Peptides against a protein of PDB entry 6PSE. Designs and how they scored, part 2

Target 1, 78 residues: chain A of PDB entry 6PSE
Amino acid sequence: PSEEEEYARLVMEAQPEWLRAEVKRLSHELAETTREKIQAAEYGLAVLEEKHQLKLQFEELEVDYEAIRSEMEQLKEA

## One batch from the design tools (peptide; made by RFdiffusion4, then SolubleMPNN)

Design b1_p8_2_s3
Fold by OpenDDE base, seed 1:
Structure b1_p8_2_s3 (fold): chain B 78 residues (1-78), chain C 78 residues (1-78), chain A 8 residues (1-8)
Amino acid sequence: as target 1 above (78 residues)
Amino acid sequence: as target 1 above (78 residues)
Amino acid sequence: SFLKALLE
């Protein structure tokens, strides 16, 4: 039998005291996992914003670089 | 009374049938939240890797730019 | 974005 099926049987045959403890355990894990999810989302957004700013800087530098490169190439061809 | 205290009282006074249903509900929400957490983490890691690659490209371009800029400045001073 | 949706 799968772990899921075995767990389901345990829940069905459990006494109220065990069930209350399980509710408490699951509630705690859910709260913790929810917090971790939010933290992951916040971190991801921060990185995304940093990446965006870096992209803007990169594009600006590319424009400046191509301007100088083109001028240099013209001078060398003269 | 806080919602947390009210919920705790409900759990203590609940019948086995309600408790089993609550275990099922919480298990489902935990599974869903866990999946979402993992998805958020995976997305964040992907963005982080993209940012890292962009940073490397940016630094390489900076080196190239400074080389050309310096050469151009020398030529203009001659 | 997906991340913003998770925060809401």
Scores: peptide ipSAE 0.231, ipTM 0.853, DockQ to the pose 0.971
Fold by OpenDDE base, seed 3:
Structure b1_p8_2_s3 (fold): chain B 78 residues (1-78), chain C 78 residues (1-78), chain A 8 residues (1-8)
Amino acid sequence: as target 1 above (78 residues)
Amino acid sequence: as target 1 above (78 residues)
Amino acid sequence: SFLKALLE
């Protein structure tokens, strides 16, 4: 039997005291994992926003660079 | 009493059938939340790497821009 | 985005 099947059997055959302890354990793990999920999501979102702002700045610089490059090219061709 | 206290009381007074159902529910939620946490972390890491690469490209463009700007300024001052 | 969906 798989670990899943063994665990399922354990739950089915468990005494109330074990079941209450398992509920407590799972509740604790769920709370911690939920906090970690939210933290990871918030961090990722912050980085995404920073990347977006950086992309905008990069595109503006590209425009400015092309303007100067074009002017310089004209001067060199004269 | 708080929601936490009410839930704790419910667990303490619950029948085995309810406890088994609660273990199943919590196990399912924990599994889903764990997957979501991992996905969020992986996505955030990917964006962080993309931002880093973009920053490097931006800095390279700044150097190139300053080089052309300086050359142009010299030509205009001559 | 996936991240925004997780936060909502």
Scores: peptide ipSAE 0.239, ipTM 0.854, DockQ to the pose 0.797
Fold by OpenDDE base, seed 2:
Structure b1_p8_2_s3 (fold): chain B 78 residues (1-78), chain C 78 residues (1-78), chain A 8 residues (1-8)
Amino acid sequence: as target 1 above (78 residues)
Amino acid sequence: as target 1 above (78 residues)
Amino acid sequence: SFLKALLE
């Protein structure tokens, strides 16, 4: 049987004391995993915002670069 | 009493049938939250890599821009 | 975004 099937059987046959302990364990793991999920989301959002600002700066620099490049090209061709 | 204290009391006084149902519920929520955590982490990593590549491109453009700017300044001052 | 939805 799979580990999942064995676990399911254990839960079905378990005494109340084991079940209470398992509820406590699962509650703790859920809380921990939830915190980790939120942290990952917050980190990802921060990086996304940084990337967005960087993209804006990059596009602005591209405009400035093309302007100077064009002017330089005109000066050299004249 | 806090919701946490009330829940703890409920778990202590609960019948096996309720406890088994709660184990099932918590297991499901843990699995779901775990998947969401992984998805958030994967997304964050992807954005981080994109930001890194963009930063490299930006720095390269800055070098090119400063080179042209300097050359232009020299031409205008001469 | 997905990230914002996770935080809400």
Scores: peptide ipSAE 0.234, ipTM 0.854, DockQ to the pose 0.834
Fold by OpenDDE base, seed 4:
Structure b1_p8_2_s3 (fold): chain B 78 residues (1-78), chain C 78 residues (1-78), chain A 8 residues (1-8)
Amino acid sequence: as target 1 above (78 residues)
Amino acid sequence: as target 1 above (78 residues)
Amino acid sequence: SFLKALLE
């Protein structure tokens, strides 16, 4: 039997006291995992926003660079 | 009483059948939330890596820009 | 985004 099947069997055969303890355990783990999920999402979103801002800055710098490059090229060709 | 206290009371007073159902529900939600957490983490990591690469590109462009800017400045001052 | 959806 798979671990999942064994666990299912355990749950079916378990006494109420064990079941209550398991509900408590699972509730705790769910809460913890939920917090971690949210934290990961928030962090990822922050990084995404930072990346977006960086991209905008990069594009602005590219424009400035091309302007100077073009000016320099014109000066050198003259 | 808080919702948490009410839930705790429900668990304490619940019949085994309800408890087994609750274990199943919580297990499902935990599994789902865990998958979502991992997905969020993976996505965030990907964005972080993209941001890092973009930062490196940006810094390289800054160097190039400053080089041209400096050259242009020297030409103008001469 | 997916991240925003996860926060909701």
Scores: peptide ipSAE 0.237, ipTM 0.855, DockQ to the pose 0.809

Design b1_p8_2_s4
Fold by OpenDDE base, seed 1:
Structure b1_p8_2_s4 (fold): chain B 78 residues (1-78), chain C 78 residues (1-78), chain A 8 residues (1-8)
Amino acid sequence: as target 1 above (78 residues)
Amino acid sequence: as target 1 above (78 residues)
Amino acid sequence: SFLEALLA
């Protein structure tokens, strides 16, 4: 039997006291996992925004760099 | 009574059949939430890695830019 | 986005 099948049997054969305890356990785990999910999502969004800002700065620097590079190249060819 | 207190009372007074159903419900929600948490974490990690690579590229370009800028400045001062 | 949906 799989772990899932064994657990299902346990739930089916359990007394009310065990079932109530299991509801409490699962509720607690769900609350914690939900909090962790939210934290992960918020963190991901923050990093995404930082990356976007960095990308814009990088592209701006690329433009400036190419301008100077081109000027320097033309000067050296003269 | 708070929602939490009301729920606690419901669990305490519930029949085994309801409790088993609640265990199933909570187990399902926990599984889904866990999956979402993992996905969020993986996504955040991927973005973080991308940002890191971009940061390195940006810093390299800054070095190159300053080198050319300095050379150009010196040339124009001569 | 996926992340935004998780926060909804």
Scores: peptide ipSAE 0.533, ipTM 0.876, DockQ to the pose 0.979
Fold by OpenDDE base, seed 3:
Structure b1_p8_2_s4 (fold): chain B 78 residues (1-78), chain C 78 residues (1-78), chain A 8 residues (1-8)
Amino acid sequence: as target 1 above (78 residues)
Amino acid sequence: as target 1 above (78 residues)
Amino acid sequence: SFLEALLA
């Protein structure tokens, strides 16, 4: 049997005291995992915004670079 | 009483059938939340790497830009 | 986005 099937059987055969303890355990793990999920999502969004701002700066610099490059090329060809 | 205190009381007074159902519910939510956490973490890492690569490209362009700017300034001052 | 949906 799979681990899932074994666990399911344990739950089916468990006494109320074990079941209450398992509810408490799972509730605790869910709370912690939820907090970790939120933190991961918030961090990801922050990095995404930073990347976006960097992209804007990069594109601005590309425009400025091409302007100077073009001017330099014109001066050298004259 | 807080929602947490009310929930704790419900668990204490619950019958085995309710407790088994609650274990099943919490297990399901934990599995889903865990998957979401992992996906969020993986996404954040991917964006972080993209930002890093963009930063490298930006710094390379800054160097090239300053080189051309300096050359242009020298030509105009001569 | 996926991340925004996780925070909703």
Scores: peptide ipSAE 0.536, ipTM 0.876, DockQ to the pose 0.905
Fold by OpenDDE base, seed 2:
Structure b1_p8_2_s4 (fold): chain B 78 residues (1-78), chain C 78 residues (1-78), chain A 8 residues (1-8)
Amino acid sequence: as target 1 above (78 residues)
Amino acid sequence: as target 1 above (78 residues)
Amino acid sequence: SFLEALLA
């Protein structure tokens, strides 16, 4: 039998005391995992914002660069 | 009583059938939340890599910009 | 976004 089938059988045959302990265990793991999920999401959003700000700065620099490049090219061709 | 205390009391007084259902519910939620956590982490890593690549490009452009700016300034002062 | 939905 698979681990999942074995676990399912265990749950079906378990006594109330074991079941209560399992509820407690799962509740704790769920709370932990939820916190980790939230932290991962918050981190991702922060990095996304940083990337966005960097993109804006990059685009501004591209504009300035092209302006100077164009002026320089005109001067060299004169 | 708090919601947590009320839930704890419910678990303590619950019948086996309810407890088995609760184990199933919590297992499902844990699996879902775990998947979401992993997805959030993967997404965050991808954005982080994109930001890093953008930073490299930005720094390269800064170097090129300063080179042209300096040359232009020298030409104007001559 | 997906990340925002996780925080909702």
Scores: peptide ipSAE 0.537, ipTM 0.876, DockQ to the pose 0.980
Fold by OpenDDE base, seed 5:
Structure b1_p8_2_s4 (fold): chain B 78 residues (1-78), chain C 78 residues (1-78), chain A 8 residues (1-8)
Amino acid sequence: as target 1 above (78 residues)
Amino acid sequence: as target 1 above (78 residues)
Amino acid sequence: SFLEALLA
């Protein structure tokens, strides 16, 4: 049998004391995993914002660069 | 009593059938939350890589910009 | 976004 099937059987045959302990265990794991999920999401949003700001800076520099490049090209052609 | 205290009492007084159902519920929520956590982490890593690539491009452009700026400045001074 | 939905 698979581990999942074995676990299912364990739950079905378990005594109330074991079941209460399992509820406590699962509740704890759920709480921790939920916290980690939230942290991961918050981090991702922060990085996304940083990338956006960097993109704005990059685009601004591109504009400035093209302006100078164009001026230089005109001077070289004259 | 707090909701947490009420829940704790419920678990303590619950019948085996309720406890088994609660184990199933918690297991399902844990699985879903775990999947979401992993997905959030993967997304964050992807954005981080994109930001890094953008940073490299930005730094390269800064070098090119300063080169042209310097050349232009020299020509204006002559 | 997906991330925002996870925080809701």
Scores: peptide ipSAE 0.535, ipTM 0.875, DockQ to the pose 0.978

Design b1_p8_3_s1 (from b1_p8_3, 3 letters changed)
Fold by OpenDDE base, seed 3:
Structure b1_p8_3_s1 (fold): chain B 78 residues (1-78), chain C 78 residues (1-78), chain A 8 residues (1-8)
Amino acid sequence: as target 1 above (78 residues)
Amino acid sequence: as target 1 above (78 residues)
Amino acid sequence: SILDELFS
């Protein structure tokens, strides 16, 4: 039998005291995992926003660079 | 009483059938939340790497821009 | 931990 099947059997055959303890354990793990998920999501969003702002700055610099490059090219060709 | 206290009381007074159902529910939610946490973390890491690469490209462009700007400034001052 | 890597 798989670990899942063994666990399922354990739950089916467990006494109320074990079941209450398992509910408490799972509730605790769920709460912690939920907090971690939210934290990860918020951090990812912050980085995404930073990347977006950086991309805008990069594109502005590209425009400025091409302007100067073009002017310089004209001067060298004269 | 708080929601936590009410839930705790419910668990303490629950029949085995309810407890088994609650273990199943919590196990399912924990599994889903765990997957979501991992996905959020992996996404955040990917965006971090992209931002880092973009920052390097931006800094390279800044160097190139300053080089051309300096050359142009010299030509205009001559 | 993947989270430790993310927040490092």
Scores: peptide ipSAE 0.313, ipTM 0.866, DockQ to the pose 0.944
Fold by OpenDDE base, seed 5:
Structure b1_p8_3_s1 (fold): chain B 78 residues (1-78), chain C 78 residues (1-78), chain A 8 residues (1-8)
Amino acid sequence: as target 1 above (78 residues)
Amino acid sequence: as target 1 above (78 residues)
Amino acid sequence: SILDELFS
C-alpha cells in the first residue's frame, strides 16, 4: 500500500486523542506554509519591479548609444 | 472569545467523525497551499534569472557606450 | 491575493 493509503487507514482507525493532535499539527503546518507562500509571492513581485527598472535603464542607454553611434558614423562619412 | 479560542474548543469537544473530516480538510488545504508556495518560488527564481541576464546585457552595453563616447571625445578634441 | 496578482 502507498503511504497515502496507509495514512488514510491510520486516520480512519485513530483514537480521538490522535485525531486532535493531527488537527493541531496540520493547522500549524498550514499556517507556516501559508506564510511562506506569501513571502515567496512578495519576493517575486519585488524582483519583477527591479527587473522593470533595469529594463528602463537599459532602454534609455540604448537610445543614447544609438545617438552617439549615428553621430560617429556621420563624422566618419564626412 | 476569539475565533481561534472557539475553534480550539470545537476541536476539544468534537466527535471522531468531525475530527476525521477536519483532518481531511486541513490535509487538502495544506497540499494546495504547498503547491502554490512552490509555484511562487519557481516564478521568483525565473524572474531572478531574467533580471540577471538583463543586467549582463546592460553592463555590456555600458562598456560599448563608453568606448564610443571616449572615441567621440577624442575626435572632438583633435 | 498577492499570488493571484503575480500569476495573473
Scores: peptide ipSAE 0.292, ipTM 0.863, DockQ to the pose 0.869
Fold by OpenDDE base, seed 4:
Structure b1_p8_3_s1 (fold): chain B 78 residues (1-78), chain C 78 residues (1-78), chain A 8 residues (1-8)
Amino acid sequence: as target 1 above (78 residues)
Amino acid sequence: as target 1 above (78 residues)
Amino acid sequence: SILDELFS
């Protein structure tokens, strides 16, 4: 049997005291995992925003660079 | 009483059949939330890597920009 | 979900 099947069997054969303890355990783990999920999502969003800002800065620098490059090219060709 | 206290009371007063159902529910939600957490983390990491690559590109462009800017400045000052 | 909102 799979671990999942064994666990399911354990749950079906378990006494109420064990079941209550398991509900408590699972509730705790769910809460913890939920917090971690939210934290991960928030972090990802923050990084995404940072990347977006960096992209804007990069594009601005590209414009400035091309302007100077073009000016330099014109000066060299004259 | 808080919702948490009410839930705790429900668990303590619950019949085994309800407890087994609750274990099943919580197990399912935990598995789902765990997958979502991992997905969020993986996405965040991907964005972080993209940001890092963009930062490197930006820094390279900054170097190139400063080089041209400096050259242009020298030409203008001469 | 929050993931759908943040990473869509």
Scores: peptide ipSAE 0.303, ipTM 0.865, DockQ to the pose 0.680
Fold by OpenDDE base, seed 2:
Structure b1_p8_3_s1 (fold): chain B 78 residues (1-78), chain C 78 residues (1-78), chain A 8 residues (1-8)
Amino acid sequence: as target 1 above (78 residues)
Amino acid sequence: as target 1 above (78 residues)
Amino acid sequence: SILDELFS
């Protein structure tokens, strides 16, 4: 049987004391995992915003670069 | 009393059938939240890598821009 | 963990 099936049997046959302990364990793990999920999401959002700002700066520099490149090319061809 | 205290009392006084149902519920929520955490982490990592590559490109363009700017300045001052 | 990698 799979680990999942064995666990399911354990839950079905467990005494109330074990079940209460398991509820407590699962509640704690859920709270911890939820916190970690939120942290990951917040971090991802922050990086996304940084990337966006960097992209804007890059595009602005690209425009400036093309302007100077074009001017330089014209000067050298004249 | 806080919601947490009320829930704790409920767990302490609950019948086995309710406890088994609660274990099942919490297990499901934990599995779902774990999956969401992993997805958030994977997404954040991907964005971080994209930002890193963009930063490298930006720095490279900055070097090229400064080179042309300097050359242009020298030509105009001569 | 993947989170450790992300936050490093």
Scores: peptide ipSAE 0.312, ipTM 0.866, DockQ to the pose 0.907

Design b1_p8_3_s2 (from b1_p8_3 with Y3L E4D)
Fold by OpenDDE base, seed 1:
Structure b1_p8_3_s2 (fold): chain B 78 residues (1-78), chain C 78 residues (1-78), chain A 8 residues (1-8)
Amino acid sequence: as target 1 above (78 residues)
Amino acid sequence: as target 1 above (78 residues)
Amino acid sequence: SVLDELFS
């Protein structure tokens, strides 16, 4: 049997004291995992914002570069 | 009493059938929340990699821009 | 929410 099937059997055969302890354990782990999920999401959002700001800077530099390139091209052709 | 205190009382007074159902519910939510946490972390990493690639492109464009700017400045001074 | 946007 898989570990999941073994755990299911433990829950089925468990006494109330074990079950109460398991509810407490799972509640604690769920709360911590939820906090970690939120923190991971917030970090991802922060990096997204940084990437967006960098993209704006890149696009502004592209505009400036094309302006100078065009001016240089005109000077060479004249 | 808080909702947490009320829930604690429910667990203390619960029958085995309710406790087994609650273990099952919490196990399911923990598994889903864990998957979501991992997905959020993987997404954050992917965005970090994209930001890094964008930074490299930006730095390369800065080099090209400074080269043309310098050449243009020399042409104006001559 | 931030989570909804990331997982959409």
Scores: peptide ipSAE 0.201, ipTM 0.855, DockQ to the pose 0.576
Fold by OpenDDE base, seed 5:
Structure b1_p8_3_s2 (fold): chain B 78 residues (1-78), chain C 78 residues (1-78), chain A 8 residues (1-8)
Amino acid sequence: as target 1 above (78 residues)
Amino acid sequence: as target 1 above (78 residues)
Amino acid sequence: SVLDELFS
């Protein structure tokens, strides 16, 4: 039997004291995991914002670069 | 009494059948929240990688821009 | 929210 099946059997055969302890354990883990999920989401958002700002800087530099490149090309052609 | 205190009392006074159902509920929510946490983490990593690649492109363009700028400055000075 | 957008 799998660990999942064994766990299911344990829950089914457990005494109330064990069940209460398990509820407490699971509640704690759920709270912790929820906090971590939120933290991960917030981190992802922060990185997205950083990437967006970098993209804007990159596009601005591309415009400036093309301006100089074009001017240089015109000068070389003369 | 707070909802948390009320819940704690409920768990303490609950019958085994309710406790088993609560274990099942919490296990399900924990599994779901864990999956979501992993998904958020993976997304954050993906965005980090995208930002990193963009940074490399930006730095490369800066080098090229400075090269042309310098050449242009030298030509104008002559 | 950020969570709703990421996990919906």
Scores: peptide ipSAE 0.207, ipTM 0.855, DockQ to the pose 0.414
Fold by OpenDDE base, seed 2:
Structure b1_p8_3_s2 (fold): chain B 78 residues (1-78), chain C 78 residues (1-78), chain A 8 residues (1-8)
Amino acid sequence: as target 1 above (78 residues)
Amino acid sequence: as target 1 above (78 residues)
Amino acid sequence: SVLDELFS
């Protein structure tokens, strides 16, 4: 039998006191995992915003670079 | 009484059949939330790697830009 | 929410 099947049997055969304790345990783990999920999402959003700002700066620099490159090329060919 | 206090009372007064159903519900929600947490973490990592690559490209462009800018300035001042 | 979008 799998661990899942054994756990299912345990739940089916459990006394109320064990079941109440298990509800409490699972509720706590769910709350903790939910908080961790939210934190992960918040972190991901922050990094995404940083990446976006960096992309804007990169694109601005590309424009400036191409302008100078073009001017330099014109001066060298004249 | 808070919702949490009401829920706690419900658990304390619940029959075994309700408790078993609640264990099943919480187990399912925990599994789902855990999967979502992992997905959020994986997404955050992917964005972080993209940001890192972009930063490297940006720094390379800065070097190239400063080189051309310096050369241009020297040519104009001569 | 941002969470709903990320996990959809």
Scores: peptide ipSAE 0.207, ipTM 0.855, DockQ to the pose 0.430
Fold by OpenDDE base, seed 4:
Structure b1_p8_3_s2 (fold): chain B 78 residues (1-78), chain C 78 residues (1-78), chain A 8 residues (1-8)
Amino acid sequence: as target 1 above (78 residues)
Amino acid sequence: as target 1 above (78 residues)
Amino acid sequence: SVLDELFS
């Protein structure tokens, strides 16, 4: 039997005291995992925003660079 | 009483059938939340890597830009 | 949700 099947059997055969303890354990783990999920999502969003800002800065620098490059090229070709 | 206290009371007073159902529910939610957490983490990491690559590109462009800017300045000051 | 926003 799979671990999941064994666990299912344990739950089916468990006494109320064990079941209550398991509900408590799972509730705690769910709360922690939910917090971690949210934290991960928030972090990802923050990084995404930072990346977006960096991209904008990069594009601005590209424009400035091309302007100077073009000016330089014109000066050198004259 | 808080929602948590009410839930705790419900668990304490619940019949085994309800407790087993609750264990099943919580296990399912924990599995889903865990999957979502991992997905969020993986996405965040991917964006972080993209941001890092973009930063490297930006820094390279800054170097190139400063080189041209400096050259242009020297030409204009001559 | 934050996840919906992140993965949208």
Scores: peptide ipSAE 0.201, ipTM 0.857, DockQ to the pose 0.918

Design b1_p8_3_s3 (from b1_p8_3 with Y3V E4D)
Fold by OpenDDE base, seed 4:
Structure b1_p8_3_s3 (fold): chain B 78 residues (1-78), chain C 78 residues (1-78), chain A 8 residues (1-8)
Amino acid sequence: as target 1 above (78 residues)
Amino acid sequence: as target 1 above (78 residues)
Amino acid sequence: SVVDELFS
């Protein structure tokens, strides 16, 4: 039997006291996992925003670089 | 009474059939939330890695830019 | 989900 099947059997055969304790345990774990999920999502979003800003900065620098490069090339070609 | 207290009362007064159903529900939600947490974490990590690579590229461009800028400045000062 | 909303 799989662990899931074994657990299912345990739940089916469990006394109310165990079931109540299990509900409490699962509720706690769900709450914690939910918080962690949200935190992970928020962190991911923050990094995404940072990446976006960095990309914009990079593109600005590319423009500036190309401007100077072009100017330099013009000077060297003269 | 808070929602939590109300829920706690429900659990305390619940019949075994309800408790088993609740364990099943919570287990399902926990599994889903856990998967979502992992997905969020993986996504965040991916974005972080992309950001890191972009940062390295940006820093490299900064070096190149400063090199050209310095060269240009030297030419202009002559 | 919150994850879907943030990363969609």
Scores: peptide ipSAE 0.234, ipTM 0.857, DockQ to the pose 0.691
Fold by OpenDDE base, seed 3:
Structure b1_p8_3_s3 (fold): chain B 78 residues (1-78), chain C 78 residues (1-78), chain A 8 residues (1-8)
Amino acid sequence: as target 1 above (78 residues)
Amino acid sequence: as target 1 above (78 residues)
Amino acid sequence: SVVDELFS
């Protein structure tokens, strides 16, 4: 039997005291995992915003670069 | 009493059938939340890598820009 | 990183 099947059997055969302890354990793990999920999501959002700002700066620099490049090209062709 | 206190009381007074159902519910939610946490973390990592590559491109463009700017400045001052 | 710590 798989671990899942063994666990299912354990739950079916368990006494109330074990079941209450298991509910407590799972509740704690769920709360912790939920906090971690939120933290990961918030971190990802922060990095995404930073990336967006960097992209804007990059595009602005590209415009400035093309302006100077164009002027330089004109001077060299005169 | 808080929601937490009410839930704790519910668990203490619950019959085995309810407890088994609660273990099943919590196990399912934990599995789902765990998957979501991992997905969020992986997404954050992907964005971080993209941001890093963009930063490298930006720095390269800055170098190229300064090179052209310097050349242009020299020509204008001659 | 914070991301890597979530997988530890």
Scores: peptide ipSAE 0.220, ipTM 0.855, DockQ to the pose 0.277
Fold by OpenDDE base, seed 2:
Structure b1_p8_3_s3 (fold): chain B 78 residues (1-78), chain C 78 residues (1-78), chain A 8 residues (1-8)
Amino acid sequence: as target 1 above (78 residues)
Amino acid sequence: as target 1 above (78 residues)
Amino acid sequence: SVVDELFS
């Protein structure tokens, strides 16, 4: 049998004391995993905002660059 | 009492059938939350890589911009 | 929440 099937059998045959301990264990792991999920989401959002700000700066620089490039090209062709 | 204290009391007084159901519920929620955590991490990594590539492009543009700016300034002052 | 937007 798979580990999942063995675990399921254990749960079905377990005594109340083991079951209470398992509820406690799973509750703790769920709380921890939930915290980690939130932290991962917050990190992703922070990086996304940083990328957005960088994109805005990049686009501003592109505009300035094209302006100078165009002026330079005109001066060289005149 | 807090909700946490009430839940703890419920677990302590619960019958085996309820406890088995709670183990099943928590196991399912843990699996789901774990999947979401992984997805959040993968998303954060993807955005981070995109930001990194953008930063490289930005720095290249800055170099090109400063080169043209300097040339333009020299031509105007000559 | 941000989490809900990313995963739901």
Scores: peptide ipSAE 0.228, ipTM 0.855, DockQ to the pose 0.479
Fold by OpenDDE base, seed 5:
Structure b1_p8_3_s3 (fold): chain B 78 residues (1-78), chain C 78 residues (1-78), chain A 8 residues (1-8)
Amino acid sequence: as target 1 above (78 residues)
Amino acid sequence: as target 1 above (78 residues)
Amino acid sequence: SVVDELFS
């Protein structure tokens, strides 16, 4: 039998005291995992913002670069 | 009494059938929340990688820009 | 919330 099947049997045959303890355990794990999920989402959002700002800087530099490149090209052809 | 206190009393006074159902409910929510946490983490990692690649492109462009800028400056001074 | 938007 798999661990999942064994666990299912344990729950089915467990005494109320064990079941109450299990509810407490699962509630705690759920709360912790929920907090971690939120943290992960917030982190992802922060990195997205940083990437966006970097993209803006990059695009600005591209514009400036092309301006100088074009000027240089014209001077070299004259 | 708060919702938390009410829930605690419910668990304390609940019959085994309710407790088993609650274990099942909490297990399901935990599994779902865990999946979402992992998904959020994976997304954050992907965005980090994209930001890193963008940073490399930006730094390369900065080098090229400074090269042209310097050349242009020298030509204008001559 | 931000989490709801990302995970439905």
Scores: peptide ipSAE 0.201, ipTM 0.853, DockQ to the pose 0.382

